# Designs tried in a protein design run: peptides against a protein of PDB entry 3LCN. Part 40

Target 1, 96 residues: chain A of PDB entry 3LCN
Amino acid sequence: QYTENLKVIVAEKLAGIPNFNEDIKYVAEYIVLLIVNGGTVESVVDELASLFDSVSRDTLANVVQTAFFALEALQQGESAENIVSKIRMMNAQSLG

## One batch from the design tools (peptide; made by RFdiffusion4, then SolubleMPNN)

Design b2_p20_3_s1 (from b2_p20_3, 9 letters changed)
Fold by OpenDDE base, seed 4:
Structure b2_p20_3_s1 (fold): chain B 96 residues (1-96), chain A 20 residues (1-20)
Amino acid sequence: as target 1 above (96 residues)
Amino acid sequence: NEERLKELKEKFLKKRELKE
């Protein structure tokens, strides 16, 4: 199962959100649990938007889509380390 | 998983209530 790697990946993505006031580890776990329990991009975004109104829906959608892409990448054989590195670079570009 | 989902959601909701 890719659950633990996906949590790390999602946490890295969340860390790039400016002024995010939630516990990143808990939110990452929550997102992964929603996904492995059959959530779709739309349903997970809806759930997060209902909980975290301080974050734009577009930002949440970006996080969730990244999670789904990462899961597919893991299943195709890409390493978690490589995925995390890509996300870190994207975060840096967004904050630069 | 269901139990943990409920637990986490409750944490988020409780924190939000404290901020309001």
Scores: peptide ipSAE 0.737, ipTM 0.938, DockQ to the pose 0.897
Fold by OpenDDE base, seed 1:
Structure b2_p20_3_s1 (fold): chain B 96 residues (1-96), chain A 20 residues (1-20)
Amino acid sequence: as target 1 above (96 residues)
Amino acid sequence: NEERLKELKEKFLKKRELKE
């Protein structure tokens, strides 16, 4: 399973959110658990929005969609290192 | 997984309560 790699990937994505004062490791784990237990993009976003109302829904949706895309990429054979690198570059390019 | 989900959610909720 790709659970542990996905946690690392999601954590990297969360690290790009400015002024996000939450335990990134715990939030990443929570997101991955929701996904592997059958969550959809919409249901996971709804759950996160109810918990972290200081973060915009669009930002949360971007994190969740990234997680789903990353999972698909892992399943298609892309390395976790490559995915993390891409996200890190995207974080560095962020305007916010 | 269910118990861990509940545990994490509780952590987030309690932290939010401290900020209120």
Scores: peptide ipSAE 0.738, ipTM 0.938, DockQ to the pose 0.887
Fold by OpenDDE base, seed 5:
Structure b2_p20_3_s1 (fold): chain B 96 residues (1-96), chain A 20 residues (1-20)
Amino acid sequence: as target 1 above (96 residues)
Amino acid sequence: NEERLKELKEKFLKKRELKE
């Protein structure tokens, strides 16, 4: 399965959130576990929103959707390194 | 997986309680 690569990818996405004061590694693992246990975008966002009220629902939805898209990309044969690089570029753009 | 999910959720909840 792609769980370990997906954890790295989600962690990179979370690192782009300003003022996010949670343990990125733990949150990334939690998101991936929710997904592999049958979570949907809506159900995972609902779960995260109940835990992290300091982060907007839209921001959480963006993270979760990125995770699902990344999983699809991995299944299509794209390397984890390429996906991480894209996310890093997106994070840098949002800082400007 | 279910046990790890519960463990992580508990960590998040405990941290939130400390912030309140």
Scores: peptide ipSAE 0.737, ipTM 0.938, DockQ to the pose 0.909
Fold by OpenDDE base, seed 3:
Structure b2_p20_3_s1 (fold): chain B 96 residues (1-96), chain A 20 residues (1-20)
Amino acid sequence: as target 1 above (96 residues)
Amino acid sequence: NEERLKELKEKFLKKRELKE
């Protein structure tokens, strides 16, 4: 339940990265799998940075931190729709 | 999950190699 919602949330976050030319659905799935398999913010960022060197480490860290916060929010009862809406607003602000 | 992780990582690496 949470993993599927988290994949949607992470995909929305990835969609906000300018010039990100990767399969967003697969990258989102990969991030979620790394997290549920015991990854930390640092270890997941390191993994992504090794794969996608065209994206800054700060941007990747922002994505990963968002994923961890979103998972916590889902567990605390916040709806996936609400979380996605927040991310869309952040993407529209072009925070990088 | 381990097998799927490896599968996805391989997809990313292969695609990167094609772009290089």
Scores: peptide ipSAE 0.738, ipTM 0.938, DockQ to the pose 0.863

Design b2_p20_3_s2 (from b2_p20_3, 12 letters changed)
Fold by OpenDDE base, seed 5:
Structure b2_p20_3_s2 (fold): chain B 96 residues (1-96), chain A 20 residues (1-20)
Amino acid sequence: as target 1 above (96 residues)
Amino acid sequence: NQKRLEELRKKFKERRKKLE
């Protein structure tokens, strides 16, 4: 349903993480697949933490929570473009 | 979806093993 838009949104969120040394596109796809297959915030964070120990658990939790919020926003009728723009602004502010 | 998920999981697990 909203899978492709959610991949783009999660990729934008991951792009804001400094010193991230993984392929953003593959990690974004993996996060979305975990969610689509019934993952919860807790279970997805646990999975990612076991695979990517170079990223703090808090940072991973922030990414996953953003994904779930974005999915809800899409279901409520917000455009993917608007959500991406908000995340891009947040990324810029966090690095400024 | 499940098949692709397992492909990526295996990819990331194998990369993690190489770093250990």
Scores: peptide ipSAE 0.738, ipTM 0.931, DockQ to the pose 0.924
Fold by OpenDDE base, seed 4:
Structure b2_p20_3_s2 (fold): chain B 96 residues (1-96), chain A 20 residues (1-20)
Amino acid sequence: as target 1 above (96 residues)
Amino acid sequence: NQKRLEELRKKFKERRKKLE
């Protein structure tokens, strides 16, 4: 599968969230598990919002949507490295 | 996958309860 690559991608996205006090690796794993077990954008966002009040729903939605887009990109043949690079650039722009 | 999912869910829920 693309599970391991997706974990890395989601972790990179989470790393861009300011003042995020949760373990990025565990949260990334959790998001991927929710997705591969049939979660939708809405259901995964709802789950995360119920667990992490310190993060806005919009931010969570952005993370989850990125994960779904990344999964589709992987399935269409884009490399995980390219996806991570794009996310890293976006994170840098957001922090600037 | 389901087992690990529940483990993490429980972990996060317990942490949240401790912080409340």
Scores: peptide ipSAE 0.738, ipTM 0.931, DockQ to the pose 0.952
Fold by OpenDDE base, seed 3:
Structure b2_p20_3_s2 (fold): chain B 96 residues (1-96), chain A 20 residues (1-20)
Amino acid sequence: as target 1 above (96 residues)
Amino acid sequence: NQKRLEELRKKFKERRKKLE
């Protein structure tokens, strides 16, 4: 239901990671698939950490937590565009 | 969804093996 919007949101969050060398679209799709197939914050972080060791666990946890919060926000009626805008602002303020 | 999930997982695992 919110899958496509969530992919866009997660992709925007991933775009804020410095020196991330993976295909953002595919990683975003993968994260969303893990979530909709019953993943938890911890299990998804563990999965990503096993695949992408160039990114710190804290950074991965931040991405995953953002995805879960975004899903909740979508369910509560917030627009995907508004969520993306917030993430873009946070990316601009982050250090790295 | 499950098939696509496993497809991507395999892709990322194989890519990681090539980089190591």
Scores: peptide ipSAE 0.738, ipTM 0.931, DockQ to the pose 0.958
Fold by OpenDDE base, seed 1:
Structure b2_p20_3_s2 (fold): chain B 96 residues (1-96), chain A 20 residues (1-20)
Amino acid sequence: as target 1 above (96 residues)
Amino acid sequence: NQKRLEELRKKFKERRKKLE
């Protein structure tokens, strides 16, 4: 139900990572699949850290936590567009 | 979902091995 929207949201979050050289769409899909298959913040971060050592663990944790919060927001009725807009704002502020 | 998950995992693992 929310998987497609969550993929878009996670992709937007990943797009804020400087010098990230992986395919954002596929990494976003991977993160969502880990979550919907019962992953926790800790287990998903561990999985990503084992695959993408060029990204700091703190950065990965931030991405994963954002994904979990976004999923909860979607379930509570917030639009995907609003969530994406918030992430874009945060990305811009972090890069500044 | 599980099949796709494993497919992506394999792709990322293989890519990492190539870089090492």
Scores: peptide ipSAE 0.738, ipTM 0.931, DockQ to the pose 0.954

Design b2_p20_3_s3 (from b2_p20_3, 8 letters changed)
Fold by OpenDDE base, seed 5:
Structure b2_p20_3_s3 (fold): chain B 96 residues (1-96), chain A 20 residues (1-20)
Amino acid sequence: as target 1 above (96 residues)
Amino acid sequence: NKKRLEELRKKFLEKRKEKE
Protein backbone atom coordinates (compact mmCIF):
# COMPACT_ATOMS: atom_id res chain seq x y z
CA GLN B 1 0.00 0.00 0.00
CA TYR B 2 2.95 2.32 0.62
CA THR B 3 5.21 0.57 -1.88
CA GLU B 4 5.59 3.43 -4.35
CA ASN B 5 6.42 5.97 -1.68
CA LEU B 6 8.78 3.51 -0.05
CA LYS B 7 10.61 3.01 -3.36
CA VAL B 8 11.21 6.74 -3.57
CA ILE B 9 12.40 6.87 0.02
CA VAL B 10 14.77 3.92 -0.39
CA ALA B 11 16.12 5.40 -3.62
CA GLU B 12 16.93 8.62 -1.77
CA LYS B 13 18.78 6.64 0.88
CA LEU B 14 20.73 4.69 -1.75
CA ALA B 15 21.66 7.95 -3.46
CA GLY B 16 23.66 8.84 -0.37
CA ILE B 17 26.04 5.90 -0.83
CA PRO B 18 29.28 7.09 -2.41
CA ASN B 19 30.47 5.23 -5.51
CA PHE B 20 27.38 3.04 -5.60
CA ASN B 21 27.53 1.59 -9.11
CA GLU B 22 24.16 -0.16 -9.25
CA ASP B 23 20.91 1.13 -10.69
CA ILE B 24 19.36 2.90 -7.72
CA LYS B 25 15.81 2.56 -9.00
CA TYR B 26 16.14 -1.19 -9.51
CA VAL B 27 17.79 -1.76 -6.15
CA ALA B 28 15.16 0.34 -4.39
CA GLU B 29 12.41 -1.65 -6.07
CA TYR B 30 14.14 -4.89 -5.12
CA ILE B 31 14.44 -3.91 -1.47
CA VAL B 32 10.77 -2.96 -1.28
CA LEU B 33 9.75 -6.21 -2.97
CA LEU B 34 11.82 -8.21 -0.50
CA ILE B 35 10.12 -6.40 2.38
CA VAL B 36 6.57 -6.84 1.10
CA ASN B 37 7.26 -10.52 0.47
CA GLY B 38 8.01 -11.05 4.14
CA GLY B 39 11.66 -10.17 4.41
CA THR B 40 13.19 -9.21 7.73
CA VAL B 41 16.01 -6.76 8.28
CA GLU B 42 18.43 -9.66 8.56
CA SER B 43 17.19 -11.62 5.54
CA VAL B 44 17.11 -8.55 3.30
CA VAL B 45 20.61 -7.52 4.36
CA ASP B 46 21.85 -11.05 3.67
CA GLU B 47 20.30 -10.96 0.22
CA LEU B 48 21.77 -7.57 -0.64
CA ALA B 49 25.19 -8.50 0.72
CA SER B 50 25.23 -11.55 -1.55
CA LEU B 51 24.55 -9.33 -4.57
CA PHE B 52 26.48 -6.16 -3.79
CA ASP B 53 29.77 -7.11 -2.18
CA SER B 54 31.31 -3.72 -2.99
CA VAL B 55 29.06 -2.14 -0.36
CA SER B 56 29.78 -2.77 3.31
CA ARG B 57 27.31 -4.85 5.29
CA ASP B 58 26.90 -1.97 7.74
CA THR B 59 25.92 0.37 4.91
CA LEU B 60 23.42 -2.14 3.57
CA ALA B 61 22.03 -2.66 7.06
CA ASN B 62 21.59 1.09 7.44
CA VAL B 63 19.67 1.26 4.16
CA VAL B 64 17.43 -1.66 5.06
CA GLN B 65 16.73 -0.39 8.57
CA THR B 66 15.86 3.00 7.11
CA ALA B 67 13.39 1.30 4.79
CA PHE B 68 11.66 -0.49 7.66
CA PHE B 69 11.55 2.68 9.76
CA ALA B 70 10.21 4.63 6.80
CA LEU B 71 7.47 2.08 6.26
CA GLU B 72 6.43 2.41 9.89
CA ALA B 73 6.53 6.20 9.61
CA LEU B 74 4.29 6.09 6.55
CA GLN B 75 1.85 3.86 8.40
CA GLN B 76 1.84 6.34 11.28
CA GLY B 77 0.87 9.15 8.95
CA GLU B 78 4.13 10.86 8.13
CA SER B 79 4.31 12.14 4.56
CA ALA B 80 6.72 10.63 2.06
CA GLU B 81 7.98 14.11 1.27
CA ASN B 82 8.93 14.71 4.87
CA ILE B 83 10.72 11.38 5.14
CA VAL B 84 12.62 12.01 1.91
CA SER B 85 13.61 15.44 3.18
CA LYS B 86 15.01 13.97 6.38
CA ILE B 87 16.99 11.36 4.48
CA ARG B 88 18.34 13.97 2.09
CA MET B 89 19.53 16.03 5.02
CA MET B 90 21.15 13.00 6.61
CA ASN B 91 22.88 12.12 3.33
CA ALA B 92 24.29 15.62 3.09
CA GLN B 93 25.49 15.57 6.68
CA SER B 94 27.13 12.15 6.41
CA LEU B 95 29.01 13.07 3.23
CA GLY B 96 29.99 16.55 4.48
CA ASN A 1 5.66 -9.43 -7.32
CA LYS A 2 7.73 -12.58 -6.97
CA LYS A 3 8.21 -12.80 -10.71
CA ARG A 4 9.50 -9.24 -10.79
CA LEU A 5 11.68 -9.94 -7.78
CA GLU A 6 13.36 -12.82 -9.58
CA GLU A 7 13.74 -10.73 -12.71
CA LEU A 8 15.59 -8.05 -10.79
CA ARG A 9 17.75 -10.61 -9.02
CA LYS A 10 18.79 -12.02 -12.39
CA LYS A 11 19.66 -8.54 -13.62
CA PHE A 12 21.93 -7.96 -10.65
CA LEU A 13 23.61 -11.34 -11.03
CA GLU A 14 24.16 -10.79 -14.74
CA LYS A 15 25.67 -7.40 -14.05
CA ARG A 16 28.07 -8.96 -11.55
CA LYS A 17 29.22 -11.43 -14.19
CA GLU A 18 29.87 -8.59 -16.60
CA LYS A 19 32.01 -6.81 -14.03
CA GLU A 20 34.17 -9.89 -13.46
Scores: peptide ipSAE 0.751, ipTM 0.945, DockQ to the pose 0.941
Fold by OpenDDE base, seed 1:
Structure b2_p20_3_s3 (fold): chain B 96 residues (1-96), chain A 20 residues (1-20)
Amino acid sequence: as target 1 above (96 residues)
Amino acid sequence: NKKRLEELRKKFLEKRKEKE
């Protein structure tokens, strides 16, 4: 139910990573698939770190943590639009 | 889901291989 919204949310988070040259849409889909198939924060970070060594582990951990928090927020009734807006604000602040 | 997951993983690995 929340899969498609979570993909959009994760994509927005990934868009905040400077010099990230991977396909944002595909990476977001991959992260969501890992989560819905029972991945933990640790296991998903490990997987991403093995694939994207140009991104720091801390950055990857931040992305994954955001995804899990976003899923919880969706389950609690928060709109995807509101979550995306928050992430956009955080991205702008972190890049400054 | 598993099939799609492996498809994406393969794409990412192939891209890394090209960078090496």
Scores: peptide ipSAE 0.750, ipTM 0.945, DockQ to the pose 0.937
Fold by OpenDDE base, seed 3:
Structure b2_p20_3_s3 (fold): chain B 96 residues (1-96), chain A 20 residues (1-20)
Amino acid sequence: as target 1 above (96 residues)
Amino acid sequence: NKKRLEELRKKFLEKRKEKE
């Protein structure tokens, strides 16, 4: 129900990772699929860490936690546009 | 969903092998 919006949100978060040389759209889709198939923060981080060794575990954990929080926010009625805007600001602050 | 999930996982693994 919130799958497509969550993909957009996760993609925005991934776009903030410096030197991330992966297809953001596919990685975002993969993360969302892991979550909707019953993944936990820990299990999803473990999976991503095994695939993308160029990214620190802490960075991956930050992405995954953001995805879970975003899903909760969507369920609580927050718009995808608002969530994306917040993430964009966070990305700018972390890289500034 | 599980089929697509496995397809993506396979693609990521193959790409990683090419980089190494």
Scores: peptide ipSAE 0.750, ipTM 0.945, DockQ to the pose 0.977
Fold by OpenDDE base, seed 4:
Structure b2_p20_3_s3 (fold): chain B 96 residues (1-96), chain A 20 residues (1-20)
Amino acid sequence: as target 1 above (96 residues)
Amino acid sequence: NKKRLEELRKKFLEKRKEKE
């Protein structure tokens, strides 16, 4: 099970969103729960968009897609530390 | 998992309601 590592990864991605006024840890947990309970990229984005109107749909989609890619990477043997490092570097380039 | 998911959803909705 990769849920705990995925929460950390998603939290790192959320931390890159400017002017995000939600609890990152809770939102990360929520996203992971949606995914492990059978959510798809589309359904999870729809859910988040309905809750957080201060964030663009494109930004939310980027977060969710990153989560799904990260889950696949973990399953393929990529370390959580390496994934987090990559996300951190991308965050430095700024999210929309 | 389902219970926790609903708890979080409720928290987010309540916070949004307060902002409106």
Scores: peptide ipSAE 0.751, ipTM 0.944, DockQ to the pose 0.971

Design b2_p20_3_s4 (from b2_p20_3, 9 letters changed)
Fold by OpenDDE base, seed 3:
Structure b2_p20_3_s4 (fold): chain B 96 residues (1-96), chain A 20 residues (1-20)
Amino acid sequence: as target 1 above (96 residues)
Amino acid sequence: NQKRLEELRKKFLEKRKEKE
């Protein structure tokens, strides 16, 4: 029920990764599909690390953990717009 | 979902091979 909102949220998080030369929309969709199919933080990070070796494991772990926290926040009633705004600020603070 | 998941995975792997 939160799949489409989660894709937008994950895409915003991915947009903060410097030198990330992948289709953000497709990667976001892939991450969400892995999660809704029963993936864990560890298993999803392992999968992404095997595909995107130009990105550090720590960076991937940060993205995946953010996705899981965002899903929980959506379930608790927080709006997707608020979550996206927070991530945008985090991106600017970390890499700006 | 499984079909789409595999389609995306395949696309990522193919793109990686092109970059190498």
Scores: peptide ipSAE 0.756, ipTM 0.946, DockQ to the pose 0.940
Fold by OpenDDE base, seed 5:
Structure b2_p20_3_s4 (fold): chain B 96 residues (1-96), chain A 20 residues (1-20)
Amino acid sequence: as target 1 above (96 residues)
Amino acid sequence: NQKRLEELRKKFLEKRKEKE
């Protein structure tokens, strides 16, 4: 039920990865699909690591954990806009 | 969802082959 918002949120998080050479929209959709199909943090990270070996496992884990936290935040009533804003600020800080 | 998931996975794998 929060899949579309979660895709946007995950895409924002992926946009913070320097030199990420994959289609952000497709990867974001893939992550969300893995989650809604019963994936865990560990299983989703394993899947992504098998596909995107140019990205560190820690970076992938950070993205996936963010997705799970964002999903819970959405369920608790936080707006997608607010979550995206937080991620955007974090991206800027981490790359600064 | 499963069909789309596999479709995306295939796209990623194909892209990897192109980069090799």
Scores: peptide ipSAE 0.756, ipTM 0.946, DockQ to the pose 0.932
Fold by OpenDDE base, seed 2:
Structure b2_p20_3_s4 (fold): chain B 96 residues (1-96), chain A 20 residues (1-20)
Amino acid sequence: as target 1 above (96 residues)
Amino acid sequence: NQKRLEELRKKFLEKRKEKE
């Protein structure tokens, strides 16, 4: 029930990665699918690292952990809009 | 879900091959 919101959230996080040369929408969908099909932080990071060598493993781990935290936040009742806003602010700070 | 997951995986792999 949180998959669509999580896709938006993950896409926002990916948008903060400088020089990211992949389709953000497709990667976000892929990450969410991996998670809802039983992926762990470790297994999802391993999968992404095998596919995307333009992004460091640490950056990928940060994205994946953010996704899991966001899922927990959604389950606890936080709105997707609020989570996206937080990530957007973090992206701006990181790029500064 | 599994079918779509594999479709996306294939897209990423094909794009990687194009970049090589």
Scores: peptide ipSAE 0.756, ipTM 0.946, DockQ to the pose 0.940
Fold by OpenDDE base, seed 1:
Structure b2_p20_3_s4 (fold): chain B 96 residues (1-96), chain A 20 residues (1-20)
Amino acid sequence: as target 1 above (96 residues)
Amino acid sequence: NQKRLEELRKKFLEKRKEKE
């Protein structure tokens, strides 16, 4: 139910990573698939770190944590649009 | 889901291989 919205949310988070040259849409889809298949924060971070060594583990952990928090927010009734807006604001602040 | 998961993983690995 929340899969497609979560993909959009994760994509917005990934878009905030400077010099990230992977396909944002595909990476977002991959992260969501890992989560819905029972991944934990630790296991998903480990998987991403093995694939994207140009990104720090802390950055990857931040992305994954955001995804899990976003899923919880969606389940609590928050709109995807609102979550995306928050992430966009955070991206702008972190890049400054 | 598992099939798509593996497809994406393969794409990422192939891209890394090209960078090496």
Scores: peptide ipSAE 0.756, ipTM 0.946, DockQ to the pose 0.966

Design b2_p20_6_s1
Fold by OpenDDE base, seed 3:
Structure b2_p20_6_s1 (fold): chain B 96 residues (1-96), chain A 20 residues (1-20)
Amino acid sequence: as target 1 above (96 residues)
Amino acid sequence: NKEKLEELKEKFKEERKKKE
């Protein structure tokens, strides 16, 4: 339940990265798999940085931290739709 | 990058098996 919603949320966050030319669905699923298998913010960022050196470490850290916060929010009862809408607003602001 | 994408896919498969 939470993992499927989290994949959608992470995909929305990745969609906000300028010039990110990777399969967003696969990357989102991979991030969620790393998290549910005991990954930390640092270990997941390190893994992603080794794969996507064209994306800044700060950008990757922002994505991963958002994923962890989103998981906590889902567990606290916030709807996936509400979290996605917040991310869309943030993406729009960062591109403006 | 195709090479990095293939690496991602392989690790993806490994993590899926780990979860099972």
Scores: peptide ipSAE 0.219, ipTM 0.756, DockQ to the pose 0.095
Fold by OpenDDE base, seed 5:
Structure b2_p20_6_s1 (fold): chain B 96 residues (1-96), chain A 20 residues (1-20)
Amino acid sequence: as target 1 above (96 residues)
Amino acid sequence: NKEKLEELKEKFKEERKKKE
């Protein structure tokens, strides 16, 4: 399974959210846990929205969709390092 | 947010039990 790599990837994505003051590692672990237990994009977003009402639903959906795409990329043979690098670039671009 | 963190932790524990 790609659980540990996915946690790192999701944490990097969460780190790009402005003014997000929650424990990034815990949230990343929770997202991955929901996914491996059969969660869908919709169900995971609903769960996160119930906990973090200060973050827009669109932002949460972006994070969750990124997690699912990253999982698919890992399964297709892309390295976790490459995926993290792409997310870092996206985070930097969004700050500009 | 301390309250939200505690809720997250509780739900985290519940999901771990489902996986087991």
Scores: peptide ipSAE 0.248, ipTM 0.767, DockQ to the pose 0.096
Fold by OpenDDE base, seed 2:
Structure b2_p20_6_s1 (fold): chain B 96 residues (1-96), chain A 20 residues (1-20)
Amino acid sequence: as target 1 above (96 residues)
Amino acid sequence: NKEKLEELKEKFKEERKKKE
């Protein structure tokens, strides 16, 4: 029930990765798909690392962990818009 | 790259089948 919102959130997080050349929305959808099919942080990171060797494992881990935290936040009643705003601010800070 | 994207797509399709 939170999958669509989570896709938006993960896409925002991916948008903060410099020089990321993959389709952001597609990768976000894939990450969420892995999570809702029982993926763990470790298993999802392993999958992404096998596909995107140009992105550091730590960066991928940060993205995936953010997804899991966001899912928990959604379940606790936080709005997707609020979560996206937080991530956008974090992205801006990391670029600065 | 194109090869990795195709692999992603195939895995994506596989995971979709699991969800169905």
Scores: peptide ipSAE 0.216, ipTM 0.754, DockQ to the pose 0.096
Fold by OpenDDE base, seed 1:
Structure b2_p20_6_s1 (fold): chain B 96 residues (1-96), chain A 20 residues (1-20)
Amino acid sequence: as target 1 above (96 residues)
Amino acid sequence: NKEKLEELKEKFKEERKKKE
């Protein structure tokens, strides 16, 4: 079970979105909940887009795809700490 | 946005029930 680690990872990804005026921890938990209940990239993006129209669909898709890749990485044995570090670095680069 | 946040919370509760 990697649910809790995935929540942390998704929260780190959300933290990189500028002007995101939502509770990051709560949104991350919601995204993970949608995924573990059978959501796909498209269905989860559609759900998020209906709630957060101030965020571009491309940005939402990037967050969701990252979550799915992170879940696969966790299942393959990569540590949550390593994944979070990579995302943090990517966030910093995207702001440059 | 309080309205969208409340909608998120309600949907969150619904999805949590599905997981149970």
Scores: peptide ipSAE 0.233, ipTM 0.763, DockQ to the pose 0.096

Design b2_p20_6_s3
Fold by OpenDDE base, seed 5:
Structure b2_p20_6_s3 (fold): chain B 96 residues (1-96), chain A 20 residues (1-20)
Amino acid sequence: as target 1 above (96 residues)
Amino acid sequence: NQEKLEELREKFLEKRKKEE
């Protein structure tokens, strides 16, 4: 599958969260594993919310939804590099 | 995959426990 590319993409999204005191690589890997093991947006958000209560549920939902959209984009033929670039731009805009 | 998932989950739980 696109697991390795998706990990990179999710990590980029997580990097946009201010004051996130978790290992981004591990969290990204965890999110991808939950998804490939049959998780839904709701179930993955519930899992993350139970672990990382310092981050709002809305923020977690945004990350998870981005992961699912990115997976679909990869399946449609978009490159991981392009997806990462878009997320990086969105991160910069949200902080501005 | 399931084993690695549980490993990561435990790491997060352990960290949370230390911060409590």
Scores: peptide ipSAE 0.704, ipTM 0.932, DockQ to the pose 0.977
Fold by OpenDDE base, seed 2:
Structure b2_p20_6_s3 (fold): chain B 96 residues (1-96), chain A 20 residues (1-20)
Amino acid sequence: as target 1 above (96 residues)
Amino acid sequence: NQEKLEELREKFLEKRKKEE
């Protein structure tokens, strides 16, 4: 139900990672698939950390937690556009 | 979903192996 919107949201979050050398669209899709197949914050972080050693575990944890929070926000009625806007602002702020 | 998940996982693993 929220899968496609969550992919867009996660992709926006990943776009804020400096020097990230993976395909953002595919990583976002992978994260969402892990979540909808029953993944937890812990298990998804563990999976990503095993695959992407160029990104710190803390950064990955932040991405994953954002995904879970975004899913909750979508379920509570917040629009994907609003969530993306918030993440974009956070990305810009973190780069400053 | 599970099949696509495994396909993506394999792509990431293959890329990592090529970079080693």
Scores: peptide ipSAE 0.705, ipTM 0.933, DockQ to the pose 0.976
Fold by OpenDDE base, seed 4:
Structure b2_p20_6_s3 (fold): chain B 96 residues (1-96), chain A 20 residues (1-20)
Amino acid sequence: as target 1 above (96 residues)
Amino acid sequence: NQEKLEELREKFLEKRKKEE
């Protein structure tokens, strides 16, 4: 039910990764699909790490944890706009 | 959802293979 908003949120987070040589939209969609199909933080990070070795595991973990927190926030009634704004501010601090 | 998931996964794998 929150998949489309979550895709936008995850894409915003991915946009903060420097030198990320992947299609952000497709990666965001993939992450959301993994989550809605029962993935855990650990299993999703493992999957992404196996595919994208140009990004550190810590950075991937940060992205995935953000996705899970965002999903919970959406379920608790926080707007997607607010979540995106927070992520944008965090990106400005540099994701590394 | 599962079909689309596998489709995307394959795309990523193919790209990685070409870049190696």
Scores: peptide ipSAE 0.704, ipTM 0.932, DockQ to the pose 0.972
Fold by OpenDDE base, seed 3:
Structure b2_p20_6_s3 (fold): chain B 96 residues (1-96), chain A 20 residues (1-20)
Amino acid sequence: as target 1 above (96 residues)
Amino acid sequence: NQEKLEELREKFLEKRKKEE
C-alpha cells in the first residue's frame, strides 16, 4: 500500500550519500522489496553491505532505519511530502 | 516481488564484477 511512497522517500535518503555511484531508483526499489519481503533492519543492512562496500555500514544502517521509520510514519498518517522534506533537510545538514 | 528482487540483486552483482 505504501511501497511507492516509500521508494520515493528512500531515494531521497540515498541521494544524501556523498560519492554514491549507484542507480538511486534501483537501490531504493531493492530496499523496499527487501522490507516488504520480511527483512529486518539487520538483515537488510547485511545485504546492502555485501553489495555496496564503498558505503560504510553506519551509513547503510542510517538509510535502512530511516526506511523503517518512514514506513511506520506513513502507516500512522504522515504525508510522504512531509517525510521527504524532513529527509532533504537532514541531507543538507549532514553535508554542511 | 521475489523474482524482481532477484533480478535487481543480480544487476548489482554484475555491475560490481565489471568494475573489479
Scores: peptide ipSAE 0.703, ipTM 0.932, DockQ to the pose 0.980

